# Peptides against a protein of PDB entry 6DSZ: the designs that were tried, part 159

Target 1, 361 residues: chain A of PDB entry 6DSZ
Amino acid sequence: NYVVTAQKPTAVNGCVTGHFTSAEDLNLLIAKNTRLEIYVVTAEGLRPVKEVGMYGKIAVMELFRPKGESKDLLFILTAKYNACILEYKQSGESIDIITRAHGNVQDRIGRPSETGIIGIIDPECRMIGLRLYDGLFKVIPLDRDNKELKAFNIRLEELHVIDVKFLYGCQAPTICFVYQDPQGRHVKTYEVSLREKEFNKGPWKQENVEAEASMVIAVPEPFGGAIIIGQESITYHNGDKYLAIAPPIIKQSTIVCHNRVDPNGSRYLLGDMEGRLFMLLLEKEEQMDGTVTLKDLRVELLGETSIAECLTYLDNGVVFVGSRLGDSQLVKLNVDSNEQGSYVVAMETFTNLGPIVDMCV

## One batch from the design tools (peptide; made by RFdiffusion4, then SolubleMPNN)

Design b2_p18_2_s4 (from b2_p18_2, 5 letters changed)
Fold by OpenDDE base, seed 5:
Structure b2_p18_2_s4 (fold): chain B 361 residues (1-361), chain A 18 residues (1-18)
Amino acid sequence: as target 1 above (361 residues)
Amino acid sequence: YVPTPRPATTSSSRYVFP
């Protein structure tokens, strides 16, 4: 009787940083297939707090803080379309993960999108948006008293959405997305009406972006707008200002993940398919009236890491590199480069034992 | 100060879904 000890998953498919355990704690949450790992970020390291088994592969994992909550809540969507909102509760030594709300958001009719599941949360916590199926945008209204996650669909005219985010600083929840049609790739915005359950015209659009535009980054205030990342170019648009750069260094490998470093959206980490780590910098210009405008975009090569599936900045220049293909890492960003010109130093490596054969028992 | 994770035995919860 070979008890095949089911190896715990080691490949990372998602990570997020926030204040989940308390208002004061900085947490790292790591998704490893069906497993959620919760850590507290301390001066001495990652302190493990709890591991949680999920009913299915984690497809979306996002922290959010509704108005009047003292700490972040966790939204999880599984690959089988089970959705939940989780809360961490601790009473002395007793640690509980409480399901605040749950539901299945699967549709009976729809073509699952080839690019997989996208889940996003409105920065003002008015709704969750889901791109699960082609030509549909699913909305989950966020209500504090609702234990049952109910969703509705809005029809998208754009059948091939590549990436989508909620924008910041919008009166109504507003999505920005890259889509493909026979003419190429484009960026569009829609306002989402919860009342009417429809899209309204968004504040701006950008037709004919780079053919390989693959990611949308929503930029917080004061800049607002979005960054569009392609194979050859990085563009910014906020409705009033457009700026594009085409740094030759990004052409070498496709950027596949990103993470915001600064709360004001002045810096972003970018990871490519070769494990190169970049910093994207938004240079500000302060106008005489006190308004802040984007002056320039700059990309800097920081160094090399494991190939990131996800990146998250923790604190004090420490970054968690979540890897699916290789070992996950904690890395330190230094102010000064080493002799090789790298600003990245590996602090800790987490061995990836390879693909868990999904024995979904 | 940079955090170094030591493998500590984490309490595992099997399922969060009802």
Scores: peptide ipSAE 0.010, ipTM 0.493, DockQ to the pose 0.060; fails the geometry check
Fold by OpenDDE base, seed 1:
Structure b2_p18_2_s4 (fold): chain B 361 residues (1-361), chain A 18 residues (1-18)
Amino acid sequence: as target 1 above (361 residues)
Amino acid sequence: YVPTPRPATTSSSRYVFP
């Protein structure tokens, strides 16, 4: 009996960094189709802890820490709309992944969005937001005692949402999104009322952004607001301040992923379709009253990697480059460039054996 | 601080939705 060991998926479709195994441990979590790999980041390297097989392709993977939790919880949404919240529990040598909550969030009626599934979590952990279908925003309230993930829909007037995030520092959960209409692409904000199950007017909007605006980055305090990334421009807006840059270097290839480096939102990694790795820098200006404002935006080319599907900064200049099309990598960011002018050095490469066609027999 | 992935045997568990 040749047990054909089913080849494990090698293509990465998501990655996240946080404190999942403990409050003190730094973890790298990697989604490879139906597989979740959990690592601890140590001084000696990545230590594998556990691999979890999921029933379905992972479409969303996000870490979040509700108030009073000592460590992060993991939200997973599958391509078949199965949602769960997972907790890591270790008791001596015994490691368990506990399901705190689960549910199916599929709607009977709706047009699946062409840009795919978007899942976001409110920074204050009040709710999960899902863009699954055109013209609908699904909300999952986060309740500690609820084992059943119940969701409701709010109608969006904007049918063609490109990207959406929750903003930081808002009294009510507030989304910021890029949408397209016949006049072009625009940015809008809405407050989400859990009580009324409706949208209220958000703090700001920006009409007529760049035609190819594709990504929203929510910026934490003290800056607040959002970054909008396009093909030719990067813009910042927080309701009071607007700043735009158009660095020629980003025109060569489309930015497709991002990851925050600093907790205060001063630096972001950007990856493009050619495998170029950039640093986006938010330059601060400290006002006489002690308030911090955005002075400028800068983009710096760091080097070249595999084409990133996802990026995550680990620690000490080490970045995981999750690739779907090529080999995933651990890379080191250096202060000084090498002889080729690159600040990026590959530390390890993970061979991608290509798409595992899950032949459902 | 050079995190290098070391191949370690990870226990595989299957997660099934109830």
Scores: peptide ipSAE 0.020, ipTM 0.459, DockQ to the pose 0.061; fails the geometry check
Fold by OpenDDE base, seed 4:
Structure b2_p18_2_s4 (fold): chain B 361 residues (1-361), chain A 18 residues (1-18)
Amino acid sequence: as target 1 above (361 residues)
Amino acid sequence: YVPTPRPATTSSSRYVFP
């Protein structure tokens, strides 16, 4: 009986950066199927802190900081619809991952969406939103004292949601989503009423976006609004301002992931299916009244990495490239290009041994 | 031109490749 020591999964299916272990620590959290790896980003590199086995494949992993919390909490949703909110606690050398809240959010009825599970958190931490099934948007209200995650559904008229995010700077929690109907792809917004458990009309919509519009990026204040990423175009809309660019360079391969670099949403990393890494830049214009508006969008090719499943900017130009198909990487972004015109330098490579084929004998 | 990376939260870089 060769006990094939079940190799730990190496394929990365999610990553996030924040302050999970403390207010001061910068953490990298990596999801590898059922495993969560927690690192502290240090001047010397990534320091492993803890690995956590989850009771299921991690489908959603998001950090958030409710009002009055000194550090970030972690929301996890598994592929079997087990939700939890986790807190890191350390007492001396003892490290505990505490479940602050948990629940199962599975519905008995509904068609699982073809685009998979989407989980999002309101920037003001009022709620978690889940797109699990076609025609339903699940809401988990965030309450500090609630150990049991309770959810309710709101019906979506739009059956084919492609991507959804919560917007920033909204009085009420507001979602922005790309959806497909027989006429094409469109962008719409809804306000989410916790009181009435319904959608209200959102601040704006954009009908007939690019046919392959696939991602929504919520932009923080002062810009606000959202970026819509397509195959051929990148568009910005905030209700008052619309901008679109169609840089030829992005047409070569589909952008599949993104990550915000600056807290104010001035820069985003974009990764495509060929492992190309881009910087999306939001150029600001300061008005005479002190208001900041978006002047232009610009895309710059930085270089090539492993094919990213997820990207996360750490600090000082260091980026973690989480790869499912190839080796994950820690890369540095340089101000100056090398002789090949690349701004990307690989710092560390993490070998991906591929999918563990569960040979059920 | 790649804009300057986000400054470290401290006076020292949080990550320096040895």
Scores: peptide ipSAE 0.019, ipTM 0.523, DockQ to the pose 0.041
Fold by OpenDDE base, seed 3:
Structure b2_p18_2_s4 (fold): chain B 361 residues (1-361), chain A 18 residues (1-18)
Amino acid sequence: as target 1 above (361 residues)
Amino acid sequence: YVPTPRPATTSSSRYVFP
């Protein structure tokens, strides 16, 4: 059955930025249903390099760089639970996307989670974590030269995980997650033992967070810890320090996506359901011993864009706004606001033709 | 707000609107 997709999908359901084509190139990768688009970010704009058809809807797309790799590898998980690790290889004008590893991670038994598929990668590239089913956390160990992605499940006592990330700076791979129980929403951490294939007690927990806490952001060193984003509040916790803000401006619409701007985690872009673009700022305090701690959190409204499904900061204040509901955009962040108080200027717009119904004929 | 380039990008990887 040749599925002649007469029209290319235009709705964006994922985007990532990294060094996929080379160590030096900055790439934008865009997931549009079953299509992966690869761009090089240049001084002249986005240069298309390759489009790749995937054997299924892309559900997870993450760049990561294992120890000893010169450039990033791409992890993809499809909605049908096909996992792969992809490498870009160019030989002259010939461009190949090489499958380094693959596997199917579907379980025969399990309730698919209502919040959908979550895929995360340990910052030290020790494992991939997958929340696919309620009460299960799937682990894919990242071994060198393993062409077969093998996974195992660890049972989660917490049945209703809302979001999960791996933390930075942990001796063992450590997850931080928001979960819901009859008493409300909570944050918990677990260490993941590859050897024992079990969870160990994590470094911290926070019970009774905001009722609508929906996202976890892992913060890199020197801050470490996590940011928890809710409807009304943004909180930071690293085990030693807790800080919460409740800026009234975020109550108007639910924040639905985020992207780290600075490698040190000092700034994050936030997008809400109304297409408002925010900057979350982590203000540092340097202690007398040379340690850096979080002093404060601040949220600033930058402007309005298409409703973001995903955000990615490219470079030089340029942001890609991946939209599922509207047109995707390249936008420029300016130092100075316009007459309307917006720091956002649209540079390019990518027309979204809506959901392509793949009529399987 | 100061939009600054990422440190890891080369000069050739910087988006400059023509």
Scores: peptide ipSAE 0.017, ipTM 0.527, DockQ to the pose 0.061

Design b2_p18_3_s1 (from b2_p18_3, 9 letters changed)
Fold by OpenDDE base, seed 1:
Structure b2_p18_3_s1 (fold): chain B 361 residues (1-361), chain A 18 residues (1-18)
Amino acid sequence: as target 1 above (361 residues)
Amino acid sequence: SEEARRKAALEEKAKKAL
């Protein structure tokens, strides 16, 4: 009996960093098709803890910490619209991944969006938002005692949403999204009413952004607001302040992923379709009243990596580059450049054996 | 701290990859 050891997937389609195993542990979680790999970030590098098989391709993977939880919980949505909230439990040497809540969030009617599944979590953990279908925003209320993930839809007038995030520092859960209409691309905000199951007018909008505006980054306090990334420009808006930059270096290749480096939103990693790694810097200005405002935006080229599907900053200038098309990497960011002008050093490479053709048996 | 050890050895691993 040749047990054909089904080759494990090697292509990375998502990664996230947080405190999943404990409050003290720094974890790297990697999605590889139907597999979730859990690592502890140690002094010596990545220590594997557990692998979990999921009932379908992972489409969304996000860590979140509800009020009164000591560690992060994991939200997963599959490409078949199976949602779950997972918790890590360890009792001595016994390690269990428990399902706190689950549900299927598929609608009977709707056009699946061409830009794929988007899943986002409110920073205050009030709800999960899902863009699954054109003209619909699905809301999953987060309730601690509910084992069944119940969702409802809110109609979006904007049929072609490009990207969406929850904003920080909002009294009500507030989304910020890039959408396209016949006049171009625009940014809009909506407050989400859980009670009335409707959108209210958000705090701000920006009409006629760059035609290729593709990503929204929600910026934490003290800045708040959002960054909008295009092909040629990067813009910041928070309702009161607007800043735009058009660094020539980003025009060469499309930025496809991002990750926040600093908890206060001062720095972001950006990866493009050529495997270039950038740092986006938010320069601060302290006002006389002690308020912090955004002075400027700057982009710096750090170096070259594998083409990132996802990026996550670990600690101490170490970054995981999750690649679908190439080898995933653990890289170090240095303060000083090498002889080639690169600030990036590869620490470890994880061979990608290519797409496992899902032989649908 | 475990964090300080994590930082130091990630730096050492990075120096060995140079």
Scores: peptide ipSAE 0.024, ipTM 0.633, DockQ to the pose 0.783
Fold by OpenDDE base, seed 3:
Structure b2_p18_3_s1 (fold): chain B 361 residues (1-361), chain A 18 residues (1-18)
Amino acid sequence: as target 1 above (361 residues)
Amino acid sequence: SEEARRKAALEEKAKKAL
C-alpha cells in the first residue's frame, strides 16, 4: 500500500482575518483549494491551530458575527455550490469545526457568470447574497435555528454584474454593484426585500463610471457608501457625496484585490497584478454640526510583494499576502521607507509549489 | 503620511506593552 502522501495545496485563493477561535484571538484563515488553514496571530508570528479538508474548492470564504454570537462564524461556498456555516469549538485540547448550517445552492438553469462566484454577507447579518449566474441574485436568509441553508433567487435585470457588495448603515439590506451594458459600466443600488423576495429601488445610482471599473468596496459608517475601483480612477459615492481621484500610478497595473485596514474604513490595502501594494486613505472632515464627511481620497505606494490573490491586514502593520501565482508572504508595513522608498519588509515567505496536478494514476 | 506614521507607532507601542 503506497500511501501517496498527496502534496498539500500551497497556492492561496482566499484569506480572511477575524475572531474565529475565540472572541479574543485574532485569526488568519487561509483557503488553499480544498483546504482551510486556521492560524492564531501572535506576537511571535502565525501559530497553526487546525487544517480542515473541505468537500470542494473554496470559492467564497467570509467571517461574520450574527447578533448574540461571541465570536465570528465562517461562511464557505465551494465551486460546486456547497454552502456551509462553520463554528470553531474547543473543549480542552480537542478542537472541532462544527457545521452549524449547510446547503447546496446550485441552480439547474442559469448561465454561470464569467466573473465567477461572488458571495457577500450583509453587515447586519440579515442575509447572504450570491451572484452565481447571470440575471440572478441568490439570497440565503440567515436564521440562527435553521441548520438548512435555504436560498431563493431574485431576478436581476443587469445581466453582466462585475462586482457586488452589501452597503453599511442601511435600514434594509442594500446591495451596490458595478454592471456592464452596451452603454458602458454603471453603479446601481437595490434594497433586498426578504418578505417580498424582490428588489426595491436603492438609495442611489451612478451611470457611466469608468469603463474598467472592476471592484466595489462597501465603506462602514460614519462615511457609508461605496468605493469603486477602476483601472485609471478610484471613486466614492454615498448618495449625497461624490469624490473621484485618478492617480497615474494605478494606471500601470490593474488593482485586483483589497482589504480594509481600519474598522471605520479610513484605510484600505490595494494589490495589483504586478505585486504592488498600495494604501488607499480616506481623509475625513469634521463639520461644525459634528457630522463626519469624506474630504478626499489618497493613494500611496507602499512597496512590492508577491502578486496578491488576496490581502488581509492582521495587526501592528503586519499584512498577509495570499498569492496564487507566487509565494505567499507575511509583510511588515514600516513607518519610514527604506533607501529604495519601500515601506514593505518581508517577514516570512511561504513557498508556492504550483498547482497540484492530482495525477490519478 | 504622518498620520499613518503615528498609527503605526501606536500599534508598535501596544506590542511592547503585551
Scores: peptide ipSAE 0.000, ipTM 0.405, DockQ to the pose 0.069
Fold by OpenDDE base, seed 4:
Structure b2_p18_3_s1 (fold): chain B 361 residues (1-361), chain A 18 residues (1-18)
Amino acid sequence: as target 1 above (361 residues)
Amino acid sequence: SEEARRKAALEEKAKKAL
């Protein structure tokens, strides 16, 4: 009996940065199929802390900090619809990953959406939202004392949601989403009523966005609103302000991932299908009343990396490039370009041995 | 239509807790 030691997965499916091990530690969490890797970000690089085996491929991995938690909790949803909230606990040298809550959120009826599983968390930690099936938005209320993740469905009239996020700065949890209908792609917002288990009209909508609008980025305060990324255009809307840019450089390859660099949402990393890394900049205008408005959007080419499945800014211009198709990288963003005009320097490369096809033997 | 049947089946699941 050859025990084929199943090689550990090396392809990255997701990454997130936050304070999971402690309030003070900066962590990088990496999803590699069924494995969660937890690192501490140090001056010397990534220090491994723990690996966790999950019961299924990780489809969603998000850090969030409920009120009164000292550190972030981790939400995971698997491709088999197993949901959990994980907490890191350390007691001396003993490291435990505690399941705070779990549940299966699979529905017996529903068409799995072609754009896959989307999981989002309200910035105020009121709920988790899940787009699993066409015409349904699943809500998991976040309650501290509940060990069992309970969910309910809200009917979504828009059957073909492309991407969805919770907005910042909303009195009620508010989603912003790109959807497709026979007339094209559109952006809409809904408020989510936990009490009534329904959608209310959101603050704004934008009909007839770019035909290839594929991603929503929720922008934190002071800007608020959302960025919509297309093939040819990047747009911003917050209900009051609209801006659009169509930088020719983004037409060459589809932007496939993004990550916020600054906590205030002034900069975002964008990765495309060719491994090009961009910076999206939100140029601010400070009004005399102290309000901050968006003046302009700008895109800068930083350089080339492995094709990112996910990006996460760590600290000090260090970025983790999580790759599914190529080697994952730690890269440094420099202020000055090299002789080739690149601002990106590879610091470390993590060999990807390819997708481990779980041959179900 | 198959889409109409799917919509009806989804409506029956609306507001139900799992």
Scores: peptide ipSAE 0.000, ipTM 0.264, DockQ to the pose 0.008
Fold by OpenDDE base, seed 5:
Formats: sequence, structure tokens, C-alpha cells
Structure b2_p18_3_s1 (fold): chain B 361 residues (1-361), chain A 18 residues (1-18)
Amino acid sequence: as target 1 above (361 residues)
Amino acid sequence: SEEARRKAALEEKAKKAL
């Protein structure tokens, strides 16, 4: 009897930061294939709290706080389309992960999208959106009393969605997405009607974006709108204002992940396929009337890390670099550069033993 | 076309999810 000690997965495929264990705790949640790891961020580093096995590979992991919840809830979608909303409960030393709601959102008909599963949550917690299949947008209405996650589909005319996010500050839930057609890549917005279960025309569109536009970042208020990341360019649009930059440094490697540093969307971390870590800065201009406008976009090279699958800013200049291909890292961002011009210092490294080869013996 | 069949199946599915 060879007890194949099933090595725990070490490759990171998702990470999120929020207040899951309590309103006061800062948590790092890490997805490693079928495993969820929950940490508390402390002055001494990452304190492990709980590990949870999931009924499949985690494909989406998002924290959200419905109106009148004291702490964040966790949405998980697996690669087998099992959806759940999880709550952390602690009573003394007893720690429970409670399933608030669950459901299977698999569709009997549809082509699974080649770009994989996208899951997004409306910033006002009205709905979850899922791009699972080409030409469909799945909506899960968020209701507090509903233990069964019900979903419906809205048809997308745009068959090849690259990325999608919910926008901030919208009266109705509004998606912004990059799509590809025979003419190139474009950005479009739709309002999502829960009542009519249809799309309405969104506030804006941008036709003929960069051919390699790959990511949408929804920008919080007061700026609103979205950032579009390409291979050669970074663009901002909010319906009224358009800005574009083409910093030569981003052409060297494809940006593959991002994370918001500031709650107001002033700064974002960007990671590329070479493990370069950038800061994207939204430069503000204060008008004489006290209104704040976006003046410019700037990109700064911070340094080099492991190739990030996901990034998350924790606190006090500490960043978790979740890596699938290399070792995950806890890194410190410094104000001053070292002799090599790097602002990044590795604090801790988490060895990646590679993919669990399911040795089905 | 296979694309037209896929589009029709998606439309029928969107309608059944209503």
C-alpha cells in the first residue's frame, strides 16, 4: 500500500484580499487548485487560519460585502460550475465556513469560452455576472434570503469577449467588456436589467481599441469608467474623458494581471509575463471648484518578482505575488530604490513544487 | 452554418432561462 501522500497544491491560481474572518481582520485568501487557504495579515507576516477543500478547481474567487453585512462574503465558482457563497464564522476557537448559498450554474447548451471562466460581482452587490460560454452572459441575482443560487442567461451579440467587469457608480448594474470581431477589438458597455432579464444600451463605447487589448479594470468613483490594458497601450475611458499612454517599457512583455492598491483607484499594480512589477498611477488635477479630474496616466517599473498569476496589495507596501509557474512571494515595496533601481524586496518565498501530477496509478 | 445553429441554440437557451 503506497500511501501516495497527495502533496498539497502549491501553484497559486487566484488570490484576494479583504475582511473575511472579521470586519477588523485583513485577510489574504489563496486559491491553489481545489484548496482555499485563509490567512490573517499581521505585522509578523501571514498567519494561517483555515484551509478548505473545494469540490473542484477554483475558477473564480471574489470577496464582496452586501449592504448590511459586517464582513465580506466569498463567492467561489469551480471549473465544474459549482457556485457557492461562503461566510466565515468563529465561536471561540471553533471555526466554521458556512455555505450561505449554493448552486450549479452549468449550461446544457453552449460553447465553453476558450479564454476560460470570467466571474465578476457588481460593486453594489446587486448581481454576479459570469462569462462561461460564448454569446451568453449569466446573471446570478444576489438575494440575502436565497439559499439556492438561481441564474439566468442574457444573450451577448459579441461572441468573443476577452474580458469583462462591472463599472462603479452606475444606477443600474453596468458591464464594460473588451470583445473581438473581424474588424478588431472594441470596448462596449451594457446595462443589465434584472427585471426584464436583458441588456440595455450602456453609457459609452470605444471602437477600434488596440488589437491586443486584453484586460478591463473598473475604476472606482470619483473617476469612474475603465482602464483598458493592451500590449502597447493603456487607455482610460469614462464616457466623457479619454486618455491613452503608450510607454515603451510595457511592449517588452504582456501584462497579465493587475490589482488595485488604493480604494479610490489612484494606483494599480501590474504584472507581466517576465515577472516585472509595475505601478500604474492615475494623476489627479484638482480644479478651482474642488472637482478632481484625471490629468494623466503614468507607469513606473517597481522591480522584478516571480511571474504573477495574481497580485494583491495587502497593507503597508506589502504585496502578495501569487505564482503558478514559479514560487509565490510576499514582497515589500520601498520608497527608495536599491542600487539596481528596484523598489521591490522579497520578504518571504513560498516554494512551488509544480502541478500535482495526478498519478492515477 | 454551424455558427447559425450555435446562435439559434444560444437564443433558445436564453429564452428558456427567462
Scores: peptide ipSAE 0.000, ipTM 0.270, DockQ to the pose 0.008

